# Ledger of designs, part 26: peptides against a protein of PDB entry 3J47

Target 1, 121 residues: chain A of PDB entry 3J47
Amino acid sequence: IRLTNQLKSLKGLQSKLKDVVEYLDKVINKELPINHTILGKLQDVFNLLPNLGTPDDDEIDVENHDRINISNNLQKALTVKTNDELMVIYISNLVRSIIAFDDLIENKIQNKKIQEQRVKD
Target 2, 26 residues: chain B of PDB entry 3J47
Amino acid sequence: NAQYHLLVKQGDGLLTKLQKYGAAVR

## One batch from the design tools (peptide; made by RFdiffusion4, then SolubleMPNN)

Design b1_p12_2_s3 (from b1_p12_2, 5 letters changed)
Fold by OpenDDE base, seed 1:
Structure b1_p12_2_s3 (fold): chain B 121 residues (1-121), chain C 26 residues (1-26), chain A 12 residues (1-12)
Amino acid sequence: as target 1 above (121 residues)
Amino acid sequence: as target 2 above (26 residues)
Amino acid sequence: MEEQDKAIDALI
């Protein structure tokens, strides 16, 4: 029962990581705005990742050393992947904010030019 | 690490330029 | 006006 639940949780995490990647690709392609709720859930996953490698101290069966190394390597790989994903989100937001602000400034300059022309006529 | 810091630094540079431009248009 | 556009282009 415990192994089946761990495997189900791992499959759920893998599906969620796939959904995050697909969302990131849509964000990179400018097809969707960034959802702060996805960022919050991703941060929650990061905060829980250190805890996924702490066995509750109540069943140290000595056969777990290879499983602990595999889980630690998977946790490190997931941490790196999630950090790269957060970075791509951050840059995509920064670039969108830059473009939107550039457009706002150009619009403000054009509006000022139109007002200055109307005062000279 | 180094590429991440470079990309964040480029982003902060663009944001700073953008802030200076927004202040010049005010 | 052209100096502002040049200052923009120099800031981009």
Scores: peptide ipSAE 0.350, ipTM 0.866, DockQ to the pose 0.072
Fold by OpenDDE base, seed 4:
Structure b1_p12_2_s3 (fold): chain B 121 residues (1-121), chain C 26 residues (1-26), chain A 12 residues (1-12)
Amino acid sequence: as target 1 above (121 residues)
Amino acid sequence: as target 2 above (26 residues)
Amino acid sequence: MEEQDKAIDALI
């Protein structure tokens, strides 16, 4: 029963992680705006992930130490991968904001030149 | 961790400059 | 113009 529940929880986590990656890819590709509520929930999941890897200190089995280390390394690798994906989104938003601002500046300069020409005619 | 915090701090600095400029162009 | 140019130069 315990092992089947752990496998089901891991499959549920894998499905959610895939949905997150697909969402992140759509945001990178400019197909969707960033949902701050989804981003906040992702950050909360990442802040809780270090605590999901603390075994409660109450079952000694020396043969699980290598499997626990492999699971912790996989969780750490997944955490790094998602921090990198969140960073790519943050940079992509920053770059989009800079481009939109540059376009706004150029539009303001052009509008001013057009007004100055209309006052001279 | 430290490189990530440095990148976030640089981005926040750039956003603050962008906000100051957007206020000066209004 | 000068205040916009100063604001661009402060952004670079």
Scores: peptide ipSAE 0.350, ipTM 0.854, DockQ to the pose 0.090
Fold by OpenDDE base, seed 2:
Structure b1_p12_2_s3 (fold): chain B 121 residues (1-121), chain C 26 residues (1-26), chain A 12 residues (1-12)
Amino acid sequence: as target 1 above (121 residues)
Amino acid sequence: as target 2 above (26 residues)
Amino acid sequence: MEEQDKAIDALI
């Protein structure tokens, strides 16, 4: 149940992020007027994102193209790290479910053995 | 990717064994 | 019992 809800929430977030990109493209193309309230909320979201591309103050002279590539590499690294963390959580929950089912089976065997002893007495 | 699929296959194998055991105890 | 023991041994 929890994992299915997380996957549903992530798919919902992905759809909303796509709708935001499509809105920004229409605003850039001057097909839609700039909504300052949406833009302000989007700026707040970007300010809450981990700073994906301040190279430490020592590399001010790298061309804008290399900065975009470094930021894309950091975003990719964060995405891979998040995927690996989610994988570890998934495996941990799978193993816990297996152990809990094994304990349930052992409890059922013991209960059956106790019932068979009570029928022989 | 390949290690992930290997771990998932190993987990599915354990789940299948555990389902067979659960059916034998029923 | 014997079928359960075989099922345990197949799990290990």
Scores: peptide ipSAE 0.350, ipTM 0.843, DockQ to the pose 0.103
Fold by OpenDDE base, seed 3:
Structure b1_p12_2_s3 (fold): chain B 121 residues (1-121), chain C 26 residues (1-26), chain A 12 residues (1-12)
Amino acid sequence: as target 1 above (121 residues)
Amino acid sequence: as target 2 above (26 residues)
Amino acid sequence: MEEQDKAIDALI
């Protein structure tokens, strides 16, 4: 039962990671706005990852110490990679918010210039 | 780490410029 | 006007 649940969770994570990568590629290519729902789901995956790395207590022999270190290093490497992806998303959102604010300011300046011209006529 | 902090610092600099501009347009 | 244009040019 436990191994089947881990395999199902890993397949779910792999599918989600693929969806995030495909979404990141579309965001980098400027084809789509960032969906906050993907960010929320990625945070949920991160909150679940620590719970996947605790072997509940009791008895497995001295030969598994290298496999546990490899698993923890892989999980840490996956966490770092996903943090880097989240950072690229965050920066992309920041840059888009800045551009949208610049466009809003330019629109406000143009509207003010049009009003000043209408008061002089 | 260093490239990350540089990129965050560049973003903060741009936000600060944008905030000053938004204050000049008010 | 001129101060706003300078502020845009400092942002670009």
Scores: peptide ipSAE 0.351, ipTM 0.859, DockQ to the pose 0.075

Design b1_p12_2_s4 (from b1_p12_2, 5 letters changed)
Fold by OpenDDE base, seed 2:
Structure b1_p12_2_s4 (fold): chain B 121 residues (1-121), chain C 26 residues (1-26), chain A 12 residues (1-12)
Amino acid sequence: as target 1 above (121 residues)
Amino acid sequence: as target 2 above (26 residues)
Amino acid sequence: MEELDKAIDALI
């Protein structure tokens, strides 16, 4: 019973991680708009994942340990890849926000100069 | 981790410069 | 990626 529940939870986690990767790929390809609520929840999941990866030292037989370690290493590699993709999206949005803010400032400076010229004429 | 923290810190530095510039233009 | 790096370098 306990082992079947762990396997079901792991399969559920794998399916969710696949759905996340597919969502991130669609966002990178500009097929979908960036949903900040989904990104925030994903970031929270990634911040919690390092704490979930300490196996409490409950005696798991040595023959299953290598398969579990390989599966955990593949999941960790997929989570690292997805974290790197999220980081690139975050930086891209930060840079876009910065450029848009710089353009807004320059537009304000130009508008102020035009007003100062119109008051001198 | 360290590269991420460096990049976030660099972004925060740029955001702080932009906030100062935005406050000087107001 | 390369255009993003150029945009970062232009802002620094």
Scores: peptide ipSAE 0.351, ipTM 0.864, DockQ to the pose 0.039
Fold by OpenDDE base, seed 4:
Structure b1_p12_2_s4 (fold): chain B 121 residues (1-121), chain C 26 residues (1-26), chain A 12 residues (1-12)
Amino acid sequence: as target 1 above (121 residues)
Amino acid sequence: as target 2 above (26 residues)
Amino acid sequence: MEELDKAIDALI
């Protein structure tokens, strides 16, 4: 029961991570806007990952040392991957905000020029 | 690491410009 | 960046 639940949770995490990557690719390709709810969930996962990597100091099971090292390396690799994904989301949001702002500036400059022309006529 | 930090620094520079303009337009 | 600064300066 515990191992099957862990495997199910890991498969669920892997599926969600795949969905996030696919979403990020669509965001990079400018096909979709960024979903802040996905970003918030990724941040929550990142904040929980350090807490999953603290072995509660209460069972030195000597037979698990290699499995613990593999698990810690996997958690570290997942943490790095999540950090890289968060960075790509951050940059994508920043670039979109800049583009939208450049368009806003240009629109305001044009509107100001049109008003100045109408006051001179 | 260095390329990441450079990209973040460039982004923060652009965000600061965006904030300055947003304040000047208000 | 420089064009954005010029656009900002033209709007102020």
Scores: peptide ipSAE 0.338, ipTM 0.859, DockQ to the pose 0.078
Fold by OpenDDE base, seed 3:
Structure b1_p12_2_s4 (fold): chain B 121 residues (1-121), chain C 26 residues (1-26), chain A 12 residues (1-12)
Amino acid sequence: as target 1 above (121 residues)
Amino acid sequence: as target 2 above (26 residues)
Amino acid sequence: MEELDKAIDALI
């Protein structure tokens, strides 16, 4: 029962991480805006990751050492993958902020040119 | 790792220039 | 990046 639940959770997480990568690729390609709800869900997954590897202190049997190592390796792999996802979100927000400011600069240059023309007439 | 830190550093440099300009325009 | 730096320098 516990091993089948871990495998199901891993498959569900793998699918979700694929969906996040596909979303991030669309955000990088400027096809979609950054969704704060996706960021919140990723943060929730991170906050739940420590709980995926806490054996409740019920029954030290020698079989737990390999399961703890597999869980720690999975948590580490997930932490690395979600750090890469947060990184792509950060870059995407930065690029969007730069574009929005470039547009603001251009709008101010145009407004200054229009005002200078009106003072010469 | 190194490419990311370079990209973040470049972005922080742009954001700092952006903030200076936004302050000069206000 | 360089074009944005030039646009900023043109507005200062």
Scores: peptide ipSAE 0.339, ipTM 0.862, DockQ to the pose 0.071
Fold by OpenDDE base, seed 1:
Structure b1_p12_2_s4 (fold): chain B 121 residues (1-121), chain C 26 residues (1-26), chain A 12 residues (1-12)
Amino acid sequence: as target 1 above (121 residues)
Amino acid sequence: as target 2 above (26 residues)
Amino acid sequence: MEELDKAIDALI
């Protein structure tokens, strides 16, 4: 029962990670706004990642050392991948914020020029 | 690492300019 | 970047 639940949780995590990658690609392509709820869930997964490698100290069967190393390598790979994904999200948000700000400044400059011209006429 | 820190530093510089402008517009 | 700085300076 525990092993089936761990495999189900791992498949669920893999599916969520795939959904995050697909969301990131859509965000990079400017097709979708960043969903703060996805970011929060990704941070929660990152904060839970250290706990995915701590066996609760009840039942150290010595045959699990290779499985623990594989789990730790997978957890490290998932941690690096999640960090790279968060980085790409952050950069994409930053670039979007800069573009939106540049457009706002240009619009305000144009509005100021139009108002100055109307005061001279 | 170094390229990432450069990109983050450029982003923080732009964010600081954005904050200064947002404060000057208020 | 420089154009954005000039745009900010034109608004201040």
Scores: peptide ipSAE 0.342, ipTM 0.861, DockQ to the pose 0.081

Design b1_p12_3_s1 (from b1_p12_3, 5 letters changed)
Fold by OpenDDE base, seed 5:
Structure b1_p12_3_s1 (fold): chain B 121 residues (1-121), chain C 26 residues (1-26), chain A 12 residues (1-12)
Amino acid sequence: as target 1 above (121 residues)
Amino acid sequence: as target 2 above (26 residues)
Amino acid sequence: ELEENLAFVSQL
């Protein structure tokens, strides 16, 4: 019973992680706006992941050790992939913010030059 | 984890510099 | 891709 529940929870987590990846790809492609609530929930999942990979030290038979290591490696690989995708989104938003501020600064400089010319005439 | 936090910290540093520049041009 | 974005942000 306990092992079946863990496998069901892991499959549910994998499905949710896939849905997040698909959402992140749509956000990168500018098809959807960034939802801060989804991003926050994803960060919470990542902060809880270190606690999901420590089996509390009570009775695991030697035959399950290889399957647990494979599942932990797959979960770690999926975590790394999603971390990289989140990082790309963060950088992309940072770059967009920088460009928008640069354009704002240039527009302000131009407006100041135009005002200084009008005061000299 | 550490590399991600370092990258975020660098990005926040750049944003802070940009905000200071924008305030100096105002 | 990620390194290229970081290099672009570092040049700004």
Scores: peptide ipSAE 0.438, ipTM 0.885, DockQ to the pose 0.037
Fold by OpenDDE base, seed 3:
Structure b1_p12_3_s1 (fold): chain B 121 residues (1-121), chain C 26 residues (1-26), chain A 12 residues (1-12)
Amino acid sequence: as target 1 above (121 residues)
Amino acid sequence: as target 2 above (26 residues)
Amino acid sequence: ELEENLAFVSQL
């Protein structure tokens, strides 16, 4: 149940993120009016994203395009790292569940064997 | 991505086998 | 221990 709920929540987040991208594309294309409340919340989300490579203020002369590419590469690297961490947590919980269930089965087999021995005496 | 989906599928297969074994021991 | 394991499996 918990793992299924986490997977469902992640799928829900992915769908919502896709809807946000589609909305932003429509706003950029001037198909929809700019909603300042939605933009403010999106700006808050982007400000909560770790500021992925402010280049040290000593190289003012690298075109804004290279800064955007470095920020996108570092954002991609952190997204990959977060996905790998979530994968390790998922596998660890799965393995723990398998061990716990194996121990439960073994204990049930032992209890059944003890009851069969007591009925024979 | 492909290795992740393979590992999740293998884990789900093992969990399903374990559930069948637990039902047979009941 | 068994009851905790059963509760953990029941949460999956």
Scores: peptide ipSAE 0.397, ipTM 0.880, DockQ to the pose 0.094; fails the geometry check
Fold by OpenDDE base, seed 1:
Structure b1_p12_3_s1 (fold): chain B 121 residues (1-121), chain C 26 residues (1-26), chain A 12 residues (1-12)
Amino acid sequence: as target 1 above (121 residues)
Amino acid sequence: as target 2 above (26 residues)
Amino acid sequence: ELEENLAFVSQL
């Protein structure tokens, strides 16, 4: 019963991670709007992933050490890849916000110049 | 790590310049 | 890839 529940939870986590990757790919491809709340929760999950790689010192057989090391290296590589993807999204949004703000300032300058001309006429 | 912090600092520097420019136009 | 994505976003 406990082992079956752990396997079910692990499969559920794997499915949820897949759904997250598919969501991130859709956001990168601009098929979906960027949700900052989802990104923040993903960052929190990834910041906790290195701590999930510390097994509490209770009882897992030495015969899986190579598979655990390969899994930890894969998890680390996936964490790095996702950090890079999140960084691209962050910088992308920052640059877009910069451009939109520059355009807003230029529009304000032009509007002020038009008003000053109307007051002089 | 260092490159990430440098990129974030560059972004913050640009945002600060924009905020100053927006405040000067207001 | 990362630089190319950054350049593409800077053009948007």
Scores: peptide ipSAE 0.425, ipTM 0.878, DockQ to the pose 0.033
Fold by OpenDDE base, seed 4:
Formats: structure tokens, C-alpha cells, sequence
Structure b1_p12_3_s1 (fold): chain B 121 residues (1-121), chain C 26 residues (1-26), chain A 12 residues (1-12)
């Protein structure tokens, strides 16, 4: 039950993230008007992400293009790191759920054998 | 990416075995 | 960190 709910929640999150990407692509392609409320919520999510390099306000003259590339590379690196961490947690929970189910099965087999012995006595 | 897909596939294989076994014990 | 998580999995 718990594992199935976690897998369902993860699939739901993946579907929702895909819907957000598809929406952003349509907005970039000018197929849909910019919804300021959705953009504001997305900005709030980005603001809750650890600030991936506030450039210390003290060096003039990195072209805006290089700052965007560095920010994108760092964001990509952290997204990969977070995905790897979440993957390890997911596997851990999966393995634990498999072990708990194996124990439940063994307990059910033992209980069935005990009942079959009690019916023969 | 490929290692992630392999790992997810192994997890799905274990889940499928688990479901079959849970159905056989029912 | 990843190694610690792997060690935790190996203890389960």
C-alpha cells in the first residue's frame, strides 16, 4: 500500500512537471498568452530552490549570456544531483517494501501450514 | 539516463514478481 | 552523501 502510493505520487509529479514544460514551450512559441499567475507560482518554486550563485554584486562585466549559461549549467548539475538523491531514496523504499512483503508472504505460508496441521490432528 | 532506466526497469520487474506472489498467496 | 545513502540501503 505505502509503496504503491509513493509510486502513484511520483508518477503524478512527473505528469505535472511534463504539463508545466509543455505549457512553458507553448508560451515561448507564443501559442498561448503568458499567464502571470502561473509564472508567479513558478517563480516562487524557483525562489525556494537554493540560490545557485548569487554573483557577489562586486564584479562588473560578465556578458549576460555567460551568466545565463553558468546558471543553467549549475541548475542542471543540481537537478541531476537531486534526481540521483531521490532515486537512491526511491530504491531504498522499494527494497524495504520488497523485504516486508517477502516476510508477510513467509508468515502467510507458515500460518497456512499450521492450519493444515491443526485440521489433520 | 540509461542506468536510471535500467534501475527503474529492475524495480518494475521486482514489483511485478511481488504482485504475482501476492495474488498466489491470496 | 550518495555513499552514505547506499550504505543505508545495504543495511536494509
Amino acid sequence: as target 1 above (121 residues)
Amino acid sequence: as target 2 above (26 residues)
Amino acid sequence: ELEENLAFVSQL
Scores: peptide ipSAE 0.416, ipTM 0.876, DockQ to the pose 0.029

Design b1_p12_3_s2 (from b1_p12_3, 5 letters changed)
Fold by OpenDDE base, seed 2:
Order: C-alpha cells, then structure tokens, then sequence
Structure b1_p12_3_s2 (fold): chain B 121 residues (1-121), chain C 26 residues (1-26), chain A 12 residues (1-12)
C-alpha cells in the first residue's frame, strides 16, 4: 500500500512536470500566449529549489554558458543521488516485506503442526 | 545501472520463490 | 514434507 501510493504520487508528479515542459515549449514557440499566473507559480517552484550553483562570489567572469552547464550538472548529480537513495529505500522495503512473508509462512507451519498434534491427542 | 538491475532481478526471484512456497503451504 | 519446506526456504 505505502509503496504503491509513493509510486502513484511520483508518476503523478512526472506527468505534471511533463505538462509544464510542454506548456513552456509552446510558450517559447509562440504557439500559446504567456500566462503570467502560471509563470509566477513556476517561478515560485524554482525559488524553492535548492540554489544549485551560486558559483562562489569570486568567479564573476565565467561565461553564462559555463554557469548553466555547472548548475545543470549539479542538478543532474543531485537527481541521480536522490534516485539512488529512493532505490535503496525501495529495496529495503521489499526485503522487509519478504522477511515478513517468510515469518508469516513459518507461523502458519507452526500453527498447522500444533493443530495436527491436537487432532492426534 | 547494471548492478541495480541485477539486485532488482534477484529480489524478484526471491519474491517468486516465496510466493511459490506460500502457495505450497496453503 | 516439513523437511522439503525447510530446504526450500534455506535455498531462498
């Protein structure tokens, strides 16, 4: 149940992010007018993202292109790290479910043995 | 990636074995 | 048998 809900929530987030990208592409291509209300909400979301690269205030002279690449690389690295952490949590929950199932089977076997012994007495 | 897919595949194998065992104990 | 079940679990 919990894992299924997390997976459903993640799929829902992925779908919404895709819809946002498709919207932004249409706005960039001038296929749709700029909706300032949507843009404002997107800006709020970006402002809540960890600052993925203030270059230390001492590197003022890196071309805007290199700063964007460094920021994108750090964002990618954080995304990969987060994915790996979520993966470890997923596997840990899978293993716990397997152990709990094994314990349930063993308990059922023990209960059957006790019942069989009571029928023989 | 490859080690992860291997670990997931191994976990799926264990789950399948446990399901077969649980069905045999029923 | 019980022994076969234990062997099956031990092979997991």
Amino acid sequence: as target 1 above (121 residues)
Amino acid sequence: as target 2 above (26 residues)
Amino acid sequence: SMEENLKFVSEL
Scores: peptide ipSAE 0.343, ipTM 0.858, DockQ to the pose 0.081
Fold by OpenDDE base, seed 5:
Structure b1_p12_3_s2 (fold): chain B 121 residues (1-121), chain C 26 residues (1-26), chain A 12 residues (1-12)
Amino acid sequence: as target 1 above (121 residues)
Amino acid sequence: as target 2 above (26 residues)
Amino acid sequence: SMEENLKFVSEL
């Protein structure tokens, strides 16, 4: 029962990570704005990751050490993947902000030129 | 980790340059 | 100058 629940939770996490990647690709392509609700859920998953690798300390049989190392490696791999996803979100927001600000600056320059021409006429 | 911090630092540098440009156009 | 602004943007 416990192992089956862990596998089911892992599959559920894998599916959600795939959905997040697909969403991030759409955000990079400027097709969608960033959804703060998705970010909040991703942060919640990240905050729960430290608990996914801690077997309760109550029976250190030698067979558990290899399982703990595998779970810790998987947790580290998931943490890295989550960090990469958050990084892509950050970059996407940064690029969007830069483009929007550049367009605003260009519009201000054009408006200033139009005003300077009107004062000379 | 190091690549992430480098990328964030580069992005912050670009944002700072863009802010300076926006201030010069005002 | 517009030219100075273009140069500044090109250095970004």
Scores: peptide ipSAE 0.335, ipTM 0.868, DockQ to the pose 0.059
Fold by OpenDDE base, seed 4:
Structure b1_p12_3_s2 (fold): chain B 121 residues (1-121), chain C 26 residues (1-26), chain A 12 residues (1-12)
Amino acid sequence: as target 1 above (121 residues)
Amino acid sequence: as target 2 above (26 residues)
Amino acid sequence: SMEENLKFVSEL
């Protein structure tokens, strides 16, 4: 039950993230007007992400292109790190569920043995 | 990415085996 | 059997 609910929640989150990506792609392609409320919520999510590297660049006019590439590489590195952390959590929960299910199976086997003994007596 | 997908696939395989076992013990 | 179940669990 708990694992099935966690998997359902994770699938729901994955679907929601996909919907956000599809929305952003439509906004980038100018198929939809920019919704400031959705962008504000996305900005809040990004602001809750650890601010990866203020460059202490007190220096002058590096073209906007290099800053976008550094930001994209950093965002990619964060996404990978978050994915790795979520994977470790997922596997840990999976292992815990396997152990709990093994215990449940052993309990069922024991209960079946007790019933078979009661039918023979 | 590839190692992640492999590990998730292995976990899903174990879960499927566990579900089959639980169904056989029912 | 119990032995088949143990074998199945050991293969998990």
Scores: peptide ipSAE 0.348, ipTM 0.860, DockQ to the pose 0.093
Fold by OpenDDE base, seed 3:
Structure b1_p12_3_s2 (fold): chain B 121 residues (1-121), chain C 26 residues (1-26), chain A 12 residues (1-12)
Amino acid sequence: as target 1 above (121 residues)
Amino acid sequence: as target 2 above (26 residues)
Amino acid sequence: SMEENLKFVSEL
């Protein structure tokens, strides 16, 4: 039962990571805005990952120490991978905020020029 | 972590420059 | 100038 749940969770995570990568690629290509809901769901998944790797304290046999180390290493590797994904999303948000601000500045400059022309006529 | 903080710092620097530019265009 | 603004943005 535990292995099948871990495999199902891993498949779900793999699917979600694929969706995130595809989303990040679309963001890098400036095709889509950043969806904060995806970020929130990713953070929630990460907050749940520590709970997936904690062995219930009731079966500390010496064979579990290697499993704990493997689960902690996997959790750490997953945490690093998602920190990288969150970083890409953060950078993408910054770039979009910059572009939107540049467009706003240009719109203000154009509006000011139009007003100055109307006052001279 | 260190690379993340570096990228955040670079982004904040860019935002600060952009804010100064936006204030000069007002 | 619009060109000066573009230059400033390009230097960012």
Scores: peptide ipSAE 0.328, ipTM 0.864, DockQ to the pose 0.052

Design b1_p12_3_s3 (from b1_p12_3, 7 letters changed)
Fold by OpenDDE base, seed 1:
Structure b1_p12_3_s3 (fold): chain B 121 residues (1-121), chain C 26 residues (1-26), chain A 12 residues (1-12)
Amino acid sequence: as target 1 above (121 residues)
Amino acid sequence: as target 2 above (26 residues)
Amino acid sequence: DLEENLKFISQL
């Protein structure tokens, strides 16, 4: 029950994330007007993502064009890293639940054998 | 992307096998 | 046993 609910929740999250990406692509392509309410909620989600892009203060100088590409590469690398971490957590939870289910089945088979022996005595 | 989809597909396959096993033991 | 269950899961 708990695992099936977690998997359903994760599939629901994956579907919602896909819908968000599709919406963002349509906004980038200027196919849809920017909805400020959706953008605000997306900005809240991105603000809840660890902003590993505050350079702590120190030092000065040179060229606003490479920093936007570095920031985009860092955000992309962080998004990929977060996706890989979520995937590892998903697979780990899947494996743990398989093991727990196998143990539950074995316990059920053993309990059934014990009950069948008690009915013969 | 392709490796991610492959891993998710393998996980879904394993979950389906587990569900069939649980149904066969019930 | 666990080995038979693993074999059954492998065959599915």
Scores: peptide ipSAE 0.369, ipTM 0.861, DockQ to the pose 0.088; fails the geometry check
Fold by OpenDDE base, seed 3:
Formats: C-alpha cells, sequence, structure tokens
Structure b1_p12_3_s3 (fold): chain B 121 residues (1-121), chain C 26 residues (1-26), chain A 12 residues (1-12)
C-alpha cells in the first residue's frame, strides 16, 4: 500500500511537471500570457531548489555558457544523489520484507511439524 | 546504469523465489 | 512477532 501510493504520487508529480513544461513552452512561444500567480509559485519552487551555485563574488568574466554547464552538472549530481538515496531505501525495505517472510515460513514449517507429531501420539 | 539494473534484477529474482516458496508452503 | 511482520508487509 505505501509503495503503491508513493509510485502513484510520483506518477502524478511527473504528469504535473510535464504540464508545467508544456505551459512554459507555450509562454516562451507567446501563445499564452504570463500568469503572474503561476510564475510567482514557480519562482518559489526554484528558490526552494538548493542554490545551484551563487558564484561567490570572485570576478571572473566566465561566459554565461559555463555557468549553465556548472548549474546543469550540479543539478545532475543532486538528481543522481536523490536516485541513490531512493535506491538504498528501496533495497532496505525489500530486504526487511524478505527476512520477515523467511521467519513466517519457518514458523509455519515448525507449526506443521508440531501438528504431525501430535497426530502420531 | 548496468550495476543498477543488475541489482534490481537480483531483487526481483529473490522476490520471485520467495513468492514460489511461500506458495509451496501453503 | 508474526502478526506485526504481516501488518508491516501488508502496509508496503
Amino acid sequence: as target 1 above (121 residues)
Amino acid sequence: as target 2 above (26 residues)
Amino acid sequence: DLEENLKFISQL
């Protein structure tokens, strides 16, 4: 139930993120007026994203292209880190479920042996 | 990528073995 | 406990 609800929530988030991208593309193409309320909420989401490098104020005239590459590399590193953390949680839950099921089976085998002994007496 | 897919396949293989064993003990 | 493990698995 919890894993299926998490997967459903993640699929719902993926669909909403796709709708946001399609909305942004329409705004960039001037097909829709900029909704200031949606833009404000989107700005709040970007401000809650871990600061993808404020360059510390050391003067280097690094062309806007290198700043985009560093931001993309940090965003990619954070995405990889989040994926690795989710993978560790998934494996840990799988291993716990396996151990709990092995103990259940062993208990059932022991109970069956005790019943077979009581029928022979 | 390849190690991740191998680990997921090993987890699915263990879950399938566990399901078969649970069905055989029923 | 078997019942607690079953509840935990059923909640996953």
Scores: peptide ipSAE 0.387, ipTM 0.873, DockQ to the pose 0.063
Fold by OpenDDE base, seed 5:
Structure b1_p12_3_s3 (fold): chain B 121 residues (1-121), chain C 26 residues (1-26), chain A 12 residues (1-12)
Amino acid sequence: as target 1 above (121 residues)
Amino acid sequence: as target 2 above (26 residues)
Amino acid sequence: DLEENLKFISQL
């Protein structure tokens, strides 16, 4: 029962992580705007990650040291993965801001050229 | 960590270049 | 053109 529930939870996490990656790819491809609610939930998951592998202090059974090390390594790997996802979101926002600024500059250049032509006529 | 800082640094460099371009168009 | 502007930014 406990192992089956852990496996089900891990599969659920894997599916949700796949959905986040697919969303990130759509964001990179400029198909979708960044959803602040998704970002907030990812941050909440990141903030909860440190707590997912620390059983608060009660009973050092020496058999748990290998499980604690595996849990800490998995938690660290999930933390790195979540940080990479947040980084991709951040870069996607930067790239969008850069493109929007470039378009604004181009619009200003065009408007200036039109004004200069009207003064020469 | 190092890859993150490199990527942030590249983003800041691009933003700085874009700011210079925006100033040259003014 | 975005490509031309990107080329200009690359020269700065």
Scores: peptide ipSAE 0.367, ipTM 0.877, DockQ to the pose 0.056
Fold by OpenDDE base, seed 4:
Structure b1_p12_3_s3 (fold): chain B 121 residues (1-121), chain C 26 residues (1-26), chain A 12 residues (1-12)
Amino acid sequence: as target 1 above (121 residues)
Amino acid sequence: as target 2 above (26 residues)
Amino acid sequence: DLEENLKFISQL
């Protein structure tokens, strides 16, 4: 039950994330008007991501293009690190659920053997 | 992304096998 | 046996 609910929640999150990407692609392609309420919620999600890099406010002027790429690379590296950490947690929970299920099966097999012995006596 | 999707797919496959095994023992 | 049960799950 608990693992099935976690998997269902993860599938639901994946579906919602896909719907957000599809919406953003339609907005980029000018097929849909920009919904400021959706954009505001998306900005809130991005602001909750650990902002590794407020540039300290000491030195104006050289190329806005390279700083955006460095910030995107750092955000990508953090997203990969967070994904790897979540992956390890997911595998650990999966293995724990398999062990608990094996113990449940062994207990059921033992209970069935005990019932079959009681019917033969 | 692709490796994460592969891992999630493998985990879903394993969960499906686990459900079939639990149904066969019932 | 856990190993035998894992082998059975692997065959499904």
Scores: peptide ipSAE 0.386, ipTM 0.870, DockQ to the pose 0.095

